Peptides against a protein of PDB entry 2Q3Z. Designs and how they scored, part 161

Target 1, 272 residues: chain A of PDB entry 2Q3Z
Amino acid sequence: YVLTQQGFIYQGSAKFIKNIPWNFGQFEDGILDICLILLDVNPKFLKNAGRDCSRRSSPVYVGRVVSGMVNCNDDQGVLLGRWDNNYGDGVSPMSWIGSVDILRRWKNHGCQRVKYGQCWVFAAVACTVLRCLGIPTRVVTNYNSAHDQNSNLLIEYFRNEFGEIQGDKSEMIWNFHCWVESWMTRPDLQPGYEGWQALDPTPQEKSEGTYCCGPVPVRAIKEGDLSTKYDAPFVFAEVNADVVDWIQQDDGSVHKSINRSLIVGLKISTKS
Target 2, 254 residues: chain A of PDB entry 2Q3Z as posed
Amino acid sequence: YVLTQQGFIYQGSAKFIKNIPWNFGQFQDGILDICLILLDVNPKFLKNAGRDCSRRSSPVYVGRVGSGMVNCNDDQGVLLGRWDNNYGDGVSPMSWIGSVDILRRWKNHGCQRVKYGQCWVFAAVACTVLRCLGIPTRVVTNYNSAHDSNLLIEYFRNSEMIWNFHCWVESWMTRPDLQPGYEGWQALDPTPQEKSEGTYCCGPVPVRAIKEGDLSTKYDAPFVFAEVNADVVDWIQKSINRSLIVGLKISTKS

## One batch from the design tools (peptide; made by RFdiffusion4, then SolubleMPNN)

Design b2_p24_7_s2 (from b2_p24_7, 12 letters changed)
Fold by OpenDDE base, seed 3:
Structure b2_p24_7_s2 (fold): chain B 272 residues (1-272), chain A 24 residues (1-24)
Amino acid sequence: as target 1 above (272 residues)
Amino acid sequence: DDFERMQLPIGYNEENLALTSHDL
């Protein structure tokens, strides 16, 4: 989890699992220096350098900073996400084979955002950075991964009487989603939540005003403790959300139906 | 084959792919 520089990332769908090789490259020349630059350009450092530096001994604090800084939303972060298949003004997310080139490009262009990433690219870069900083980290893939936008632990579809989805799809399920799990103690929580912590660097939802997610104990998610910081309801929903269809009739009546055909969550953790 | 590795909303395919998660 710290020493392995090469690994595999799982992609595709629950029915058609695929993988790609990935070079994390945490020990390559200059990568640690780039990770330190990433910390030195984070909004918390810019606001109060002394306070930020005093907290860098905490993997909880650092993990949350890295989660926010791997994406370029709200800050001088590393990657810009794009999902519309229009990558002509950058690099296709599918073209990356490792984290090193991404981090070097970011640094060499004055910490300007690199185009483009999707979930596994964000996760892989976060994994590299966290490993560089001495935090044991692995990439995780979740198939049928829910994106809950209103924090109700549901994915809700509005449908007409014919079953056709109506209006803007405010909520969605990914075919797959990647994030990272990092091993750390949680002195900021009640005892028993040490171990693997989920962190999500893909800019899906804001946490305390910033596109970041976690750390949240994997145990808390497994046990359904949604009060556990950070972002337990969101991460819980990614792996456990129920899907609900709201079927509207011509008379304006609405019927609630549980969609049992869409099963959220199939998590694969890597041992690399 | 690149499309098969792309992160996509369930129900989307190459023909109807026009939205990002931020457009949702």
Scores: peptide ipSAE 0.425, ipTM 0.841, DockQ to the pose 0.257
Fold by OpenDDE base, seed 2:
Structure b2_p24_7_s2 (fold): chain B 272 residues (1-272), chain A 24 residues (1-24)
Amino acid sequence: as target 1 above (272 residues)
Amino acid sequence: DDFERMQLPIGYNEENLALTSHDL
C-alpha cells in the first residue's frame, strides 16, 4: 500500500464495473516535496505553524488535513471538482492518468487549483499524498454511493402520483464514488478502532467547517457506530443509506414508501 | 467513451447533466 506506484481504480456502475490504470507515483522525483508544500499551505499551518507541525506525527491529523487540501474548497488545495461535462477551460477529469502530473501542475502554478477532478481523481491524489507521507493507503470505490446532505441517513426522493421525481434532487446517489482508506491507530478513540480508516477528499459536505471527511474507522461504519469521529454518519450513509420515496397524490396527500429496489453501497477496495 | 467513466448521479445522462453542477 505504500510501495505500489501503479494501480487500478474502479469506475462505471454496479452492473458494469470498469477500471482504469493509474500512476500514483509517490516515489517520483519532487513528489514528496510537493506533499510537504501541501502541508505548509494548509489553513492550520498558516494560522499556527508550530501547532500544525507538532501534530504532523499523528496520521489522524495528517489524514484529515490531506482530505481537506486535496480539494481546493476553503483553501489553496489541489483540485477543483466539476461534474457538468464542461471542461474546456481545463483538463477533463477523464483525461488524467496519474497523480504526478496533477501535483506538479498544482505546485508549478503557485499552488493554484488544478481544473478538473471528480471522485477518483480526488481519491487518487489523496492516496499519493498519504503514501508519500508514509501512511498505508488504498483507493476504494463504492457503487450506488449515497450523498446524504441532511444527516438523516436517508436518501429522500419526492415523486408525483406517476412516480416521477419532483423538485431539487439535493440528495443523490452516485453511480460510483471513490475515497481512500488509510491504515492507522486511533488513540483518540476507544480501543479496537485501529486499522483501516475512511477519508474522503471529494468536497461533498463540510466537516467542522471545512470540505473534508474522516478519518473514520471502517470497523465503526461496519458495526454502525455513528458516534466515532470523524464524520461517521456521512460515511455510513454513503454505504448504507435507505432510500425513501415521498409520493404526493393529487389530493395533496403524501405517502412514504421505502424503496427496496435501490440498494445503496457496493464497496470494492484495491489490493496491494 | 469518457462519458462512460464519468461520476454521475443515478438517473442522469448526457442530456440532463447540466443539473448536476447546480445540485453539488
Scores: peptide ipSAE 0.406, ipTM 0.831, DockQ to the pose 0.253
Fold by OpenDDE base, seed 5:
Structure b2_p24_7_s2 (fold): chain B 272 residues (1-272), chain A 24 residues (1-24)
Amino acid sequence: as target 1 above (272 residues)
Amino acid sequence: DDFERMQLPIGYNEENLALTSHDL
């Protein structure tokens, strides 16, 4: 989890699982220096360098910083996400074969955001950075992954009587989503939450005002302890949200559909 | 096909991807 430089990332759908080879390359020349630059351009360092540096011995703190800095939202982060299939002014997310080129491009262009990433690219870069910083980390793929925007643990679809989705379609389920799990102690929590912690660098929702997510104990998610910092409800929803289809009739009446069979969450953790 | 590896909302495909309002 720290020493492996090459691995596989799982993609596709629950019914048709695919994988790609990925070069994490955490020991390649200059990568550690780039990871240190990433820490030195984070908003917390820029605000108070002494305080930020004093906290870098904490994997919890570093993990949260890296989660925020892998995306370029709100800071000088590494990657810009794009999902509309219009990548002509950058590199298609599907074209990347490793984290090293991405990190080198970011650094070589004055820490300008790299175009473009999707979930597995964010996760893979985060994995590289965390491993480089000595934190055991693996990429995780979750099929039928929910994005709960309302923090109600529900994915709600509104449909007319013909089954057509209405509204802005803000609530959604991904065919797959990737994030990372990092091994760390949690001295900031009650005993028993040491171990794998979920961190999500894809800029889905803000946590404490920044596009970051976690760390949250995988155990807390498994046991349904949603009070556990950080972002337990959001991560819980990614793997456990209930799906509700609201059907609105012409008369304005609304009822729940009884025909929903889609189950949120099928998590696969990589072994390397 | 690179599109087969793309992260997509459930129910969307290459033909209807532009209809999604979800952008992160």
Scores: peptide ipSAE 0.396, ipTM 0.826, DockQ to the pose 0.258
Fold by OpenDDE base, seed 1:
Structure b2_p24_7_s2 (fold): chain B 272 residues (1-272), chain A 24 residues (1-24)
Amino acid sequence: as target 1 above (272 residues)
Amino acid sequence: DDFERMQLPIGYNEENLALTSHDL
């Protein structure tokens, strides 16, 4: 979780799982220095360097900073996400084979955002950075991963009488989604929440005004403790949301139906 | 095929790919 520089990242779908090799490269020359630059350009450091530096001994704090800084939303972060299959002005997310080239490009271009990433690229870069900083970290893949936008723990589809989805699909389920889990104590929580903590660097929802997510204890998600910081409801929904169809009839009536064919959440954790 | 590894909303494919929640 710290020493392994090469690993696999799971992709595809629940029915057809794929994987790719990935070079995390946390011990390659200059990578640690780039990770330190990442910390030194984060908004919290720029706002109050002394306060930021005083908190860098906390993996909880550092994990949250890294989650925010791996994406370029809100800050001078590493990666710009894109999901529309139009990558001509950058690098296709599917072309990356490791974190090292991404981090070097970011640094060498004056900390300009690298185009482009998707979930596994964000997760893999975060994994590299966290490992560089001495935090045991692994990439995880969740198939049928829900993105709940309104914090009701549901994915809601509006359908006409023929079953056709109506309106904008604001809420959605990804075929797969990747994030990281980091091992740390949680002195900021009640006892028993030490261990694996979920962190998500893909810019999905804002947490305390920044596109970041976690850390949240994996235990809290498993036990349904949605009150624990950070972002427990969102992460819980990624793996446990129910899918609801609102079926509209011509008479204006609406029928609520639980969609049992769309099962949210199948998480695979890596061993590296 | 690189598209087979792309992160996609459920129900989307190459033919019907549209804006995702991240693009809205």
Scores: peptide ipSAE 0.420, ipTM 0.842, DockQ to the pose 0.258

Design b2_p24_7_s3 (from b2_p24_7, 16 letters changed)
Fold by OpenDDE base, seed 1:
Structure b2_p24_7_s3 (fold): chain B 272 residues (1-272), chain A 24 residues (1-24)
Amino acid sequence: as target 1 above (272 residues)
Amino acid sequence: DDYELMQKPLGYDEKTLELVSHEL
């Protein structure tokens, strides 16, 4: 979780699980320095350097900063996400084989956003950074991963009588999604929430005004404690959202479909 | 084949009502 520089990341779908080799490279030359630069350009440092530096001894604080800084949303972060299969003006997310090249490109271009990333790229870079900073971290893949944008813990599909999907498809389920889990104590929470904490660097929803997510205790998610900071409802929904498939009739009535129920969440954690 | 490794939203096939990846 700290020493392993090479590993595997799970991709694909629940029915077709694949993995790719990934070079995390947390001990390669200059990578630690780049991770420190990442901290030094974060919005909290720019706002109040003394306060930011005083909090860097906290894995909770650092984890949250890294979650926000791995994406370029809101700040001088590392990666720009893109999901439309048009990558001609950058590097395809599918072409990356490790975090080192991404981090070096970011630094060498004056902390300019690297094009492009998707979930596993964000997660892998975050994993590298957190490991560099001494935080035990692993990449997690969740198949059929829900993105709940309205915090109702539901993914709702509406279909007309002909089976056509209606309405805004903003709420959705990813074929897979990746984030990281980091091992840390949680002195900011009630006892018992130490251990693995979920952090999501992929820009999905804003948390306290920034595209970041976590840390949230994996235990809290398992136990359904949605009051636990940070972002427990969102992470809970990723793995546990209920999917409702509605059939809307011409009279405006809606009925639950008898079709095959969608299963949200098949989480795979790496062993190293 | 890189497309197969791409993160994609899921939806229903209107004909089969099966869960499928959205085409981009």
Scores: peptide ipSAE 0.390, ipTM 0.839, DockQ to the pose 0.310
Fold by OpenDDE base, seed 3:
Structure b2_p24_7_s3 (fold): chain B 272 residues (1-272), chain A 24 residues (1-24)
Amino acid sequence: as target 1 above (272 residues)
Amino acid sequence: DDYELMQKPLGYDEKTLELVSHEL
């Protein structure tokens, strides 16, 4: 989880599971230095360098900083996300074969955002950075991954009597989503929450005003402890949200139905 | 096909960029 430099990332859908090889390259020349630059340009360092540096011994703190800095939202982060299949002014997310080129491009262009990433690219870069910083980390893929935007643990669809989706839906379910899990102690929590912690560098929702997510104990998600910092409800929803269909009839009546055909969450953890 | 491997909403219509149905 720290020493492996090559691995696989799972993509596709629950019915079409595929993987790509990925070079994490955490020990390649200059990569550690780039990771340190990433820390030195983070908003917390810019606000108070002494305070930021004093907290870098905490993998909880560093993990949260990295989850925010891998995306370029809010800061001088590494990657710009794009999902509309228009990548002519950059690099298609599908073209990347490793984290090293991305990080080098970012640094060599004055810490300007690299175009473009999607979830697995964000996760892979975060994995590289965290490993460089000595934090055991793996990439995970979740098929049928929910994006809950209103923190109600539901994905709600409005449908007509024919089952056709009505209106614009902000909440959605991804065919797949990738994030990372990092191994760390949690002295900031009650005993028993040490171990794997979920971190999500893909900009989906703001956490305390920044596009970042976690760390949250995987155990807390499994046990449904939504009070556990950070971002337990959001991560819980990614893997456990219920899908609700609101079906409106011609007479104006609305029927609530739990969509049992669509099951949220099929998580695959990798060894590298 | 790269499109099959890209991250997208279930029921995503590439022409409209909208979710139109559940895809399993």
Scores: peptide ipSAE 0.324, ipTM 0.736, DockQ to the pose 0.341; fails the geometry check
Fold by OpenDDE base, seed 4:
Structure b2_p24_7_s3 (fold): chain B 272 residues (1-272), chain A 24 residues (1-24)
Amino acid sequence: as target 1 above (272 residues)
Amino acid sequence: DDYELMQKPLGYDEKTLELVSHEL
């Protein structure tokens, strides 16, 4: 989880699981220096360098910083996300084959955001950075991954009698989503939550005002302990949200579909 | 195909009423 520089990332769909090779390259020349630059341009360092540096011994703190800095939302982070299949002014997310080129581009262009990433790119870069910083980390893929925006642990689809989704599409299920799990102790929590912690660098929701997510104990998610910091409800929903499929008729009547077979969450953790 | 590797939201197909991937 620290020493392996090459691995696989799972993509596709629950019915058609695919994988791609990925070069994490955490030990390649200059990568550690770039990771340190990433820490030195984070908002917390810019606000109070001494305080930030004093906390870098905490994998909890560092993990949360990295989660926020891998995306460029609201800071000088690494990657700009894009999902509209228009990548002409950058690099298609599907074209990346490793984290090293991304990190080098970011640094070499004065910490300018790299265009573009999607979930696995964010996760892979985060994995590289965390491994480089000595935190055991793996990429995780979750098929049928929910994005619960309102924290009700439900994904609600509203559709007409023809199956067309109606209204706000802010809540959704991804065909797949990737994040990372990092191994760390959690001295900030009650005993028993040491181990794998979920971190999500893809900018989906703000956590304490920043586009970051986690760390949250995988155990807490498994046990449904939504009180555990950080962002337990959101991560829980990604893998366990219930789906409510509302059918709206032209007469204004609404009823639940009885033919929905979709199950949220099929998580695959890499062993590399 | 690069498109097949994209992260995509799932939506309903109008004909089959099954969830299918589409562009965000």
Scores: peptide ipSAE 0.402, ipTM 0.856, DockQ to the pose 0.312
Fold by OpenDDE base, seed 5:
Structure b2_p24_7_s3 (fold): chain B 272 residues (1-272), chain A 24 residues (1-24)
Amino acid sequence: as target 1 above (272 residues)
Amino acid sequence: DDYELMQKPLGYDEKTLELVSHEL
């Protein structure tokens, strides 16, 4: 989880699972230096360098910083996300084969955001950075991954009487989503939450004002302890959200239906 | 190949992606 430079990332759908090779390349020339630059341009360092540096011995702190800095939202982060299939002014997310080129491009262009990434690209870059910093990390893929936007642990679809989805479709389920899990102690929590911690560098929702997510103990998610910092409800929803259909009839009546056919969450953890 | 690998909403088709932007 620290030494492996080559691995696989799972993609596709729950019914059609595919993997691609990925070069994490955490030991390639200059990559560690780039990871240190990433830390030195983070908002917390810019605000108070001494305080930021004093906290870099904490994998909890560093993990949270990295989750925020891998995306370019709110800061001088590495990657700009794009999902609309218009990548002509950059590199298609699907064309990347490793983290090294991304990180080098970022650094070589004065820490300008690299175009473009999607979930597995964000996760893979985060994995590289965290490994460089000595934090055991793996990429995780979750099929049928929910994106809960209103923190109610539900994915809500609004439908007309014909079952057609209405509105802006803000609530959604991804065919797949990738994030990372990092091994660390949690001295900031009650005993028993050491081990794998989920971190999500894809800019989905803000946490304490920044597009970052985690670390949250995988154990807490498994046991349903949603009070556990950081971002337990969001990560829980990614793998466990219930799907609700709100159906409005022609007479204006609204019916609530639990969609049990759409099961959220099928998580695969990599060994690399 | 790119279509198979891209992250997209469940039930996605090309038209749906154009109409419903879930930009993060």
Scores: peptide ipSAE 0.383, ipTM 0.753, DockQ to the pose 0.254

Design b2_p24_7_s4 (from b2_p24_7, 18 letters changed)
Fold by OpenDDE base, seed 3:
Structure b2_p24_7_s4 (fold): chain B 272 residues (1-272), chain A 24 residues (1-24)
Amino acid sequence: as target 1 above (272 residues)
Amino acid sequence: DDFELSQKPLGYNEKVLELVSHDL
């Protein structure tokens, strides 16, 4: 989880699982220095350098900072996400084969955001950075991954009488989603939540005003402890959300239907 | 086909994705 520089990332769909090779490259020349630059340009450092530096011994603190800094939302972070299949003014997310080129491009262009990333790119870069900083980390893939936007643990589809989805279609299920799990103690929580912690660097929802997610104990998610910081309801929903159809009739009546055909969550953890 | 390898809304094809893009 720290020494392996090459690995595989799972992609595709629940029905068609695929993998790609990925070079994490945490020991390549200059990568550690770039990771330190990433810490030195984070908003918390810019606001209060002394306070930020004093907290860098905490993997909880560092993990949360890295989660926010791997994406360029709200800060001078590494990657800009894009999902509309229009990548002509940058690099297609599908073209990346490792984290090293991304990090070097970011640093060499004055910490300007790199175009473009999707979930596995964000996760892989975060994995590299966290490993560089001595935090055991692995990439995780979740098929049929829910994106809950209103923290109700549901994916809600509004449909007309013909079953056609209406509205802005804001809530969704990803074919797959990737994030990272990092091994750390949680002195900020009650005993028993040490171990793997989920961190999500893909900008999906804001946490305390910043596009970041976690760390949250994997155990808390498994046991349904949604009070556990950070972002337990969101991460829980990614793997456990129920799908509900709100069917509106022509007379304005609404019928609630549980969609049992859409099963959220099939998590695959890597062993490297 | 880059689209087939991409992260995308479940059940969405390229045409639908163009209409309902997710950019954050």
Scores: peptide ipSAE 0.378, ipTM 0.798, DockQ to the pose 0.244
Fold by OpenDDE base, seed 2:
Structure b2_p24_7_s4 (fold): chain B 272 residues (1-272), chain A 24 residues (1-24)
Amino acid sequence: as target 1 above (272 residues)
Amino acid sequence: DDFELSQKPLGYNEKVLELVSHDL
């Protein structure tokens, strides 16, 4: 989880699981230096360098910083996400074969955001950075991954009487989503939450005003302890959200239906 | 087709993809 420089990332769909090779390259020349630059340009460092540096001994703190800095939202982070299949002014997310080129491009262009990433690219870069910083980390793929946007642990669809989805925007389930799990102690929590912690660098929702997510104990998610910092409800929903269909009839009546055919979450953790 | 391997909302269309890209 620290020494492996090459691995595989799971993609595709629940019905058609695929994987791609990925070069994490955490020990390649200059990569550690780039990771340190990433820390030195984070908003917390810029605000108070002494305070930020004093907290870098905490993998909890560092993990949270990295989750925020891998995306370029809110800061001078590494990657800009794009999902509309229009990548002509950058690099297609599907074209990347490793984290090293991304990190080098970011640094070499004055810490300008690299175009473009999607979930596995964000996760893979985060994995590289965290490994560079000595934090055991693996990429995780979750198929049928929910994005709860209103913090109710539900994915809600509005439908007409014919079952057609209505509205300009619906809550979302990804075909797949990737994030990372990092091994760390949690002295900031009650005993028993040491071990794998979920961190999500894809800019899905803000946490304490920044597009970052975690760390949250995987155990807390498994046990349904949603009070556990950070971002337990959001991560829980990614793997466990219920799907609700709100069916509006012509008379204006609304019927609530639990969609039991759509199961959220099928998580696969990498072995290395 | 590179798009086949992309992360997508279930039941995606162009409008949904645009919304996702703007919101994230």
Scores: peptide ipSAE 0.390, ipTM 0.837, DockQ to the pose 0.231
Fold by OpenDDE base, seed 5:
Structure b2_p24_7_s4 (fold): chain B 272 residues (1-272), chain A 24 residues (1-24)
Amino acid sequence: as target 1 above (272 residues)
Amino acid sequence: DDFELSQKPLGYNEKVLELVSHDL
């Protein structure tokens, strides 16, 4: 999980799983230096370099920093996300074949955000950086992945009587979503939560004011311990949220659709 | 088609895609 430079990332849908080859390239020339630059431009370093550096021995701390710095939200991060199919002023997320070119572009342009990424691009770059820093990391794909915006563990759709989505509700389910899992001890938690930790570098929700997510023990998610730092409810919802489909009629009445049987979450972890 | 492999909302329509893009 540290030594592998090439792998596969799973995409598509639950019914049609695809994979693409990806070059993580954590040992290619200059990549380690770029990863160190990433740490040296993070907001915590800029605020207090001594404190930040003193904490870099903690994979928990570093993982959280990397989760925030892979996206360009709120900082000098690497990637700008875009999902509207308008990529003419950059590179289509679907065009990337590895992390190395992305990281080199970021560094060579003065740490300006690279256009553009989607979930697997964010995850893959995070995986490269974390591996480069000596943290065993793998990319994971979750099909029918929920994005819970209001922390109620529900994904709520509102439709009119004709089945058309109404309003500006942003809670939704992705066809797929990618994040990373990193192996680390959790001395900041009760015993038993060492092992794989979920980290999500896609800027979906803010955690403590920054677009980052995790680390949270995969065990905690599996066991439903939502009190566990960091961001357990959000990650839990990605794989376990309940879906409610509301139908609003002309008279203003709202009722649950009886026809929805959508199940959130089908997680696949990579083997390398 | 590059769009075929993209991350998309289930039950995709242009409105939902636009909303998601603004929120992320």
Scores: peptide ipSAE 0.374, ipTM 0.814, DockQ to the pose 0.237
Fold by OpenDDE base, seed 1:
Parts: structure tokens; C-alpha cells; sequence
Structure b2_p24_7_s4 (fold): chain B 272 residues (1-272), chain A 24 residues (1-24)
């Protein structure tokens, strides 16, 4: 999880799993230096360099910083996300074959955001950076991955009497979503939460005011301990949310129905 | 088609794709 420079990333859908080869390239020339630049331009360093540097011995702290800095939201981060199939002014997310080119482009253009990424690109770059920094990390893919925006652990669809979805579908389920899991101790938590920690660099929701996510113990998610920092409810919902249809009738009545055809969560962990 | 392998909402349409994009 530190030494492997080439691996696979899973994509597609739950019914049609695909994978692509990916060059993480954490040991290629100059990549470590770029990772250090990433740390040195993070908002916490800019605010208080001494405090930031003093905390870099903590993989918990570093992991959270990296999850925020891989996306360009809120900071001078690496990647700009785009999902609307309009990539003409940049590089299609589907065109990337490794993290090295992305990181080099970012650095060589004065830490200007690279266009464009989607979940697996964010995750893969984060994986490269974390591995460079000595943190064992793997990319994970979750099929039918929920994005809960209101922290109720539900994906809610509003439907008319004919079953047609109403509104803007602000809450959603991704066909797939990727993030990373990093191995670390959690001295900031009660005993037993050491091991794999989920970190998500894709800018989905703000955590403490920044588009970042985690680290949260995979064990906490598995056991339903939603009080565990960081961002346990959100990560829990990604893999465990229930889907609810609110069916509205003309008479104003509303019927709540559990949508059992949309099963959230099928996680695949890589062994790269 | 590269778009077929892209990350997208289930039951997506162009409006939904536009809304989920983080263009800053």
C-alpha cells in the first residue's frame, strides 16, 4: 500500500464493474517535492506555519489536509471537478492514466487547479500524495454511492402520483464513487479505532468549513458509531443510506415508501 | 464513449449533471 506504483481503479456500475490501470507513481522524480509543496500551500500552513508543521507528524492531521488540498475548493488545491460532460477547456477526467501528470501540471502551472477530475481522479491523486508521505493508502470504489446532503441518512425522492420524480434531485446516488482508505492509529479516539480510515478528497460536503472528509474509522462506519470524527454520518450514508420515495397525491396526501430497488453501497477495496 | 464510464447520478439528466458540477 506504499510501495506499489501501479494499480487498478474500479469504475462503472454495480452490475457492470470495470477497472482501469492507474500509475500512482509516488516514487517518480519530483513527486515527493510536489507533495511537500501541497502541504506548504495549504490554508493551515498559510495561517500558522509553525502550528501546521508541528502537526505533520500526525497521519490524522495530514490525511485531513490532503483530502482538502486534492480538490481546489476553498484553497490552492490540485483538481477542479466537473461532471457535465463539457471538458473542452481542459482534460477529460476519463483521459487521465496516472497521478504523476496531474501533480506535475499543477506544480508547473504555479499550483493552478487542473481541469478536470471526477471521484476516481481525486482519490487516485490523494492516494499518491498519502503514499509519498509514508501513509499506507488504497483506493476504494463504492457502487450506488449515496450523497446525503441533510445528514438524515436517507436519500429522499419526491414523486407525483405517476411516480415521476419532482424537483431538482439535490440528493442523489452516484453510479459509483471513489475515495481512499489510509492505515493509521487514532490516538484522538477511544481505543479500537486504529486501522483503515476513510478519507474523501472529492468535494461533496464541507467539513468544518472546508471541502474535505475524514479520516473516519472504517470500523466506526461498520458498527454504526456516527459520533466518531470525522464525518461519520456522511460516510455512513454513502454506504448504508436508505432510499425513500415521497409520493404526492393530488389531494395533498403523501405516502412514504421505501425504495428497495435502489440498494445503496457495494464497496470494493483494492489490494494495490 | 468516455461518458459511459464517467461518474454520474443514477437516473441522470443534463440538468442534474450541471447541478452537481463544482465549477468555481
Amino acid sequence: as target 1 above (272 residues)
Amino acid sequence: DDFELSQKPLGYNEKVLELVSHDL
Scores: peptide ipSAE 0.396, ipTM 0.822, DockQ to the pose 0.222

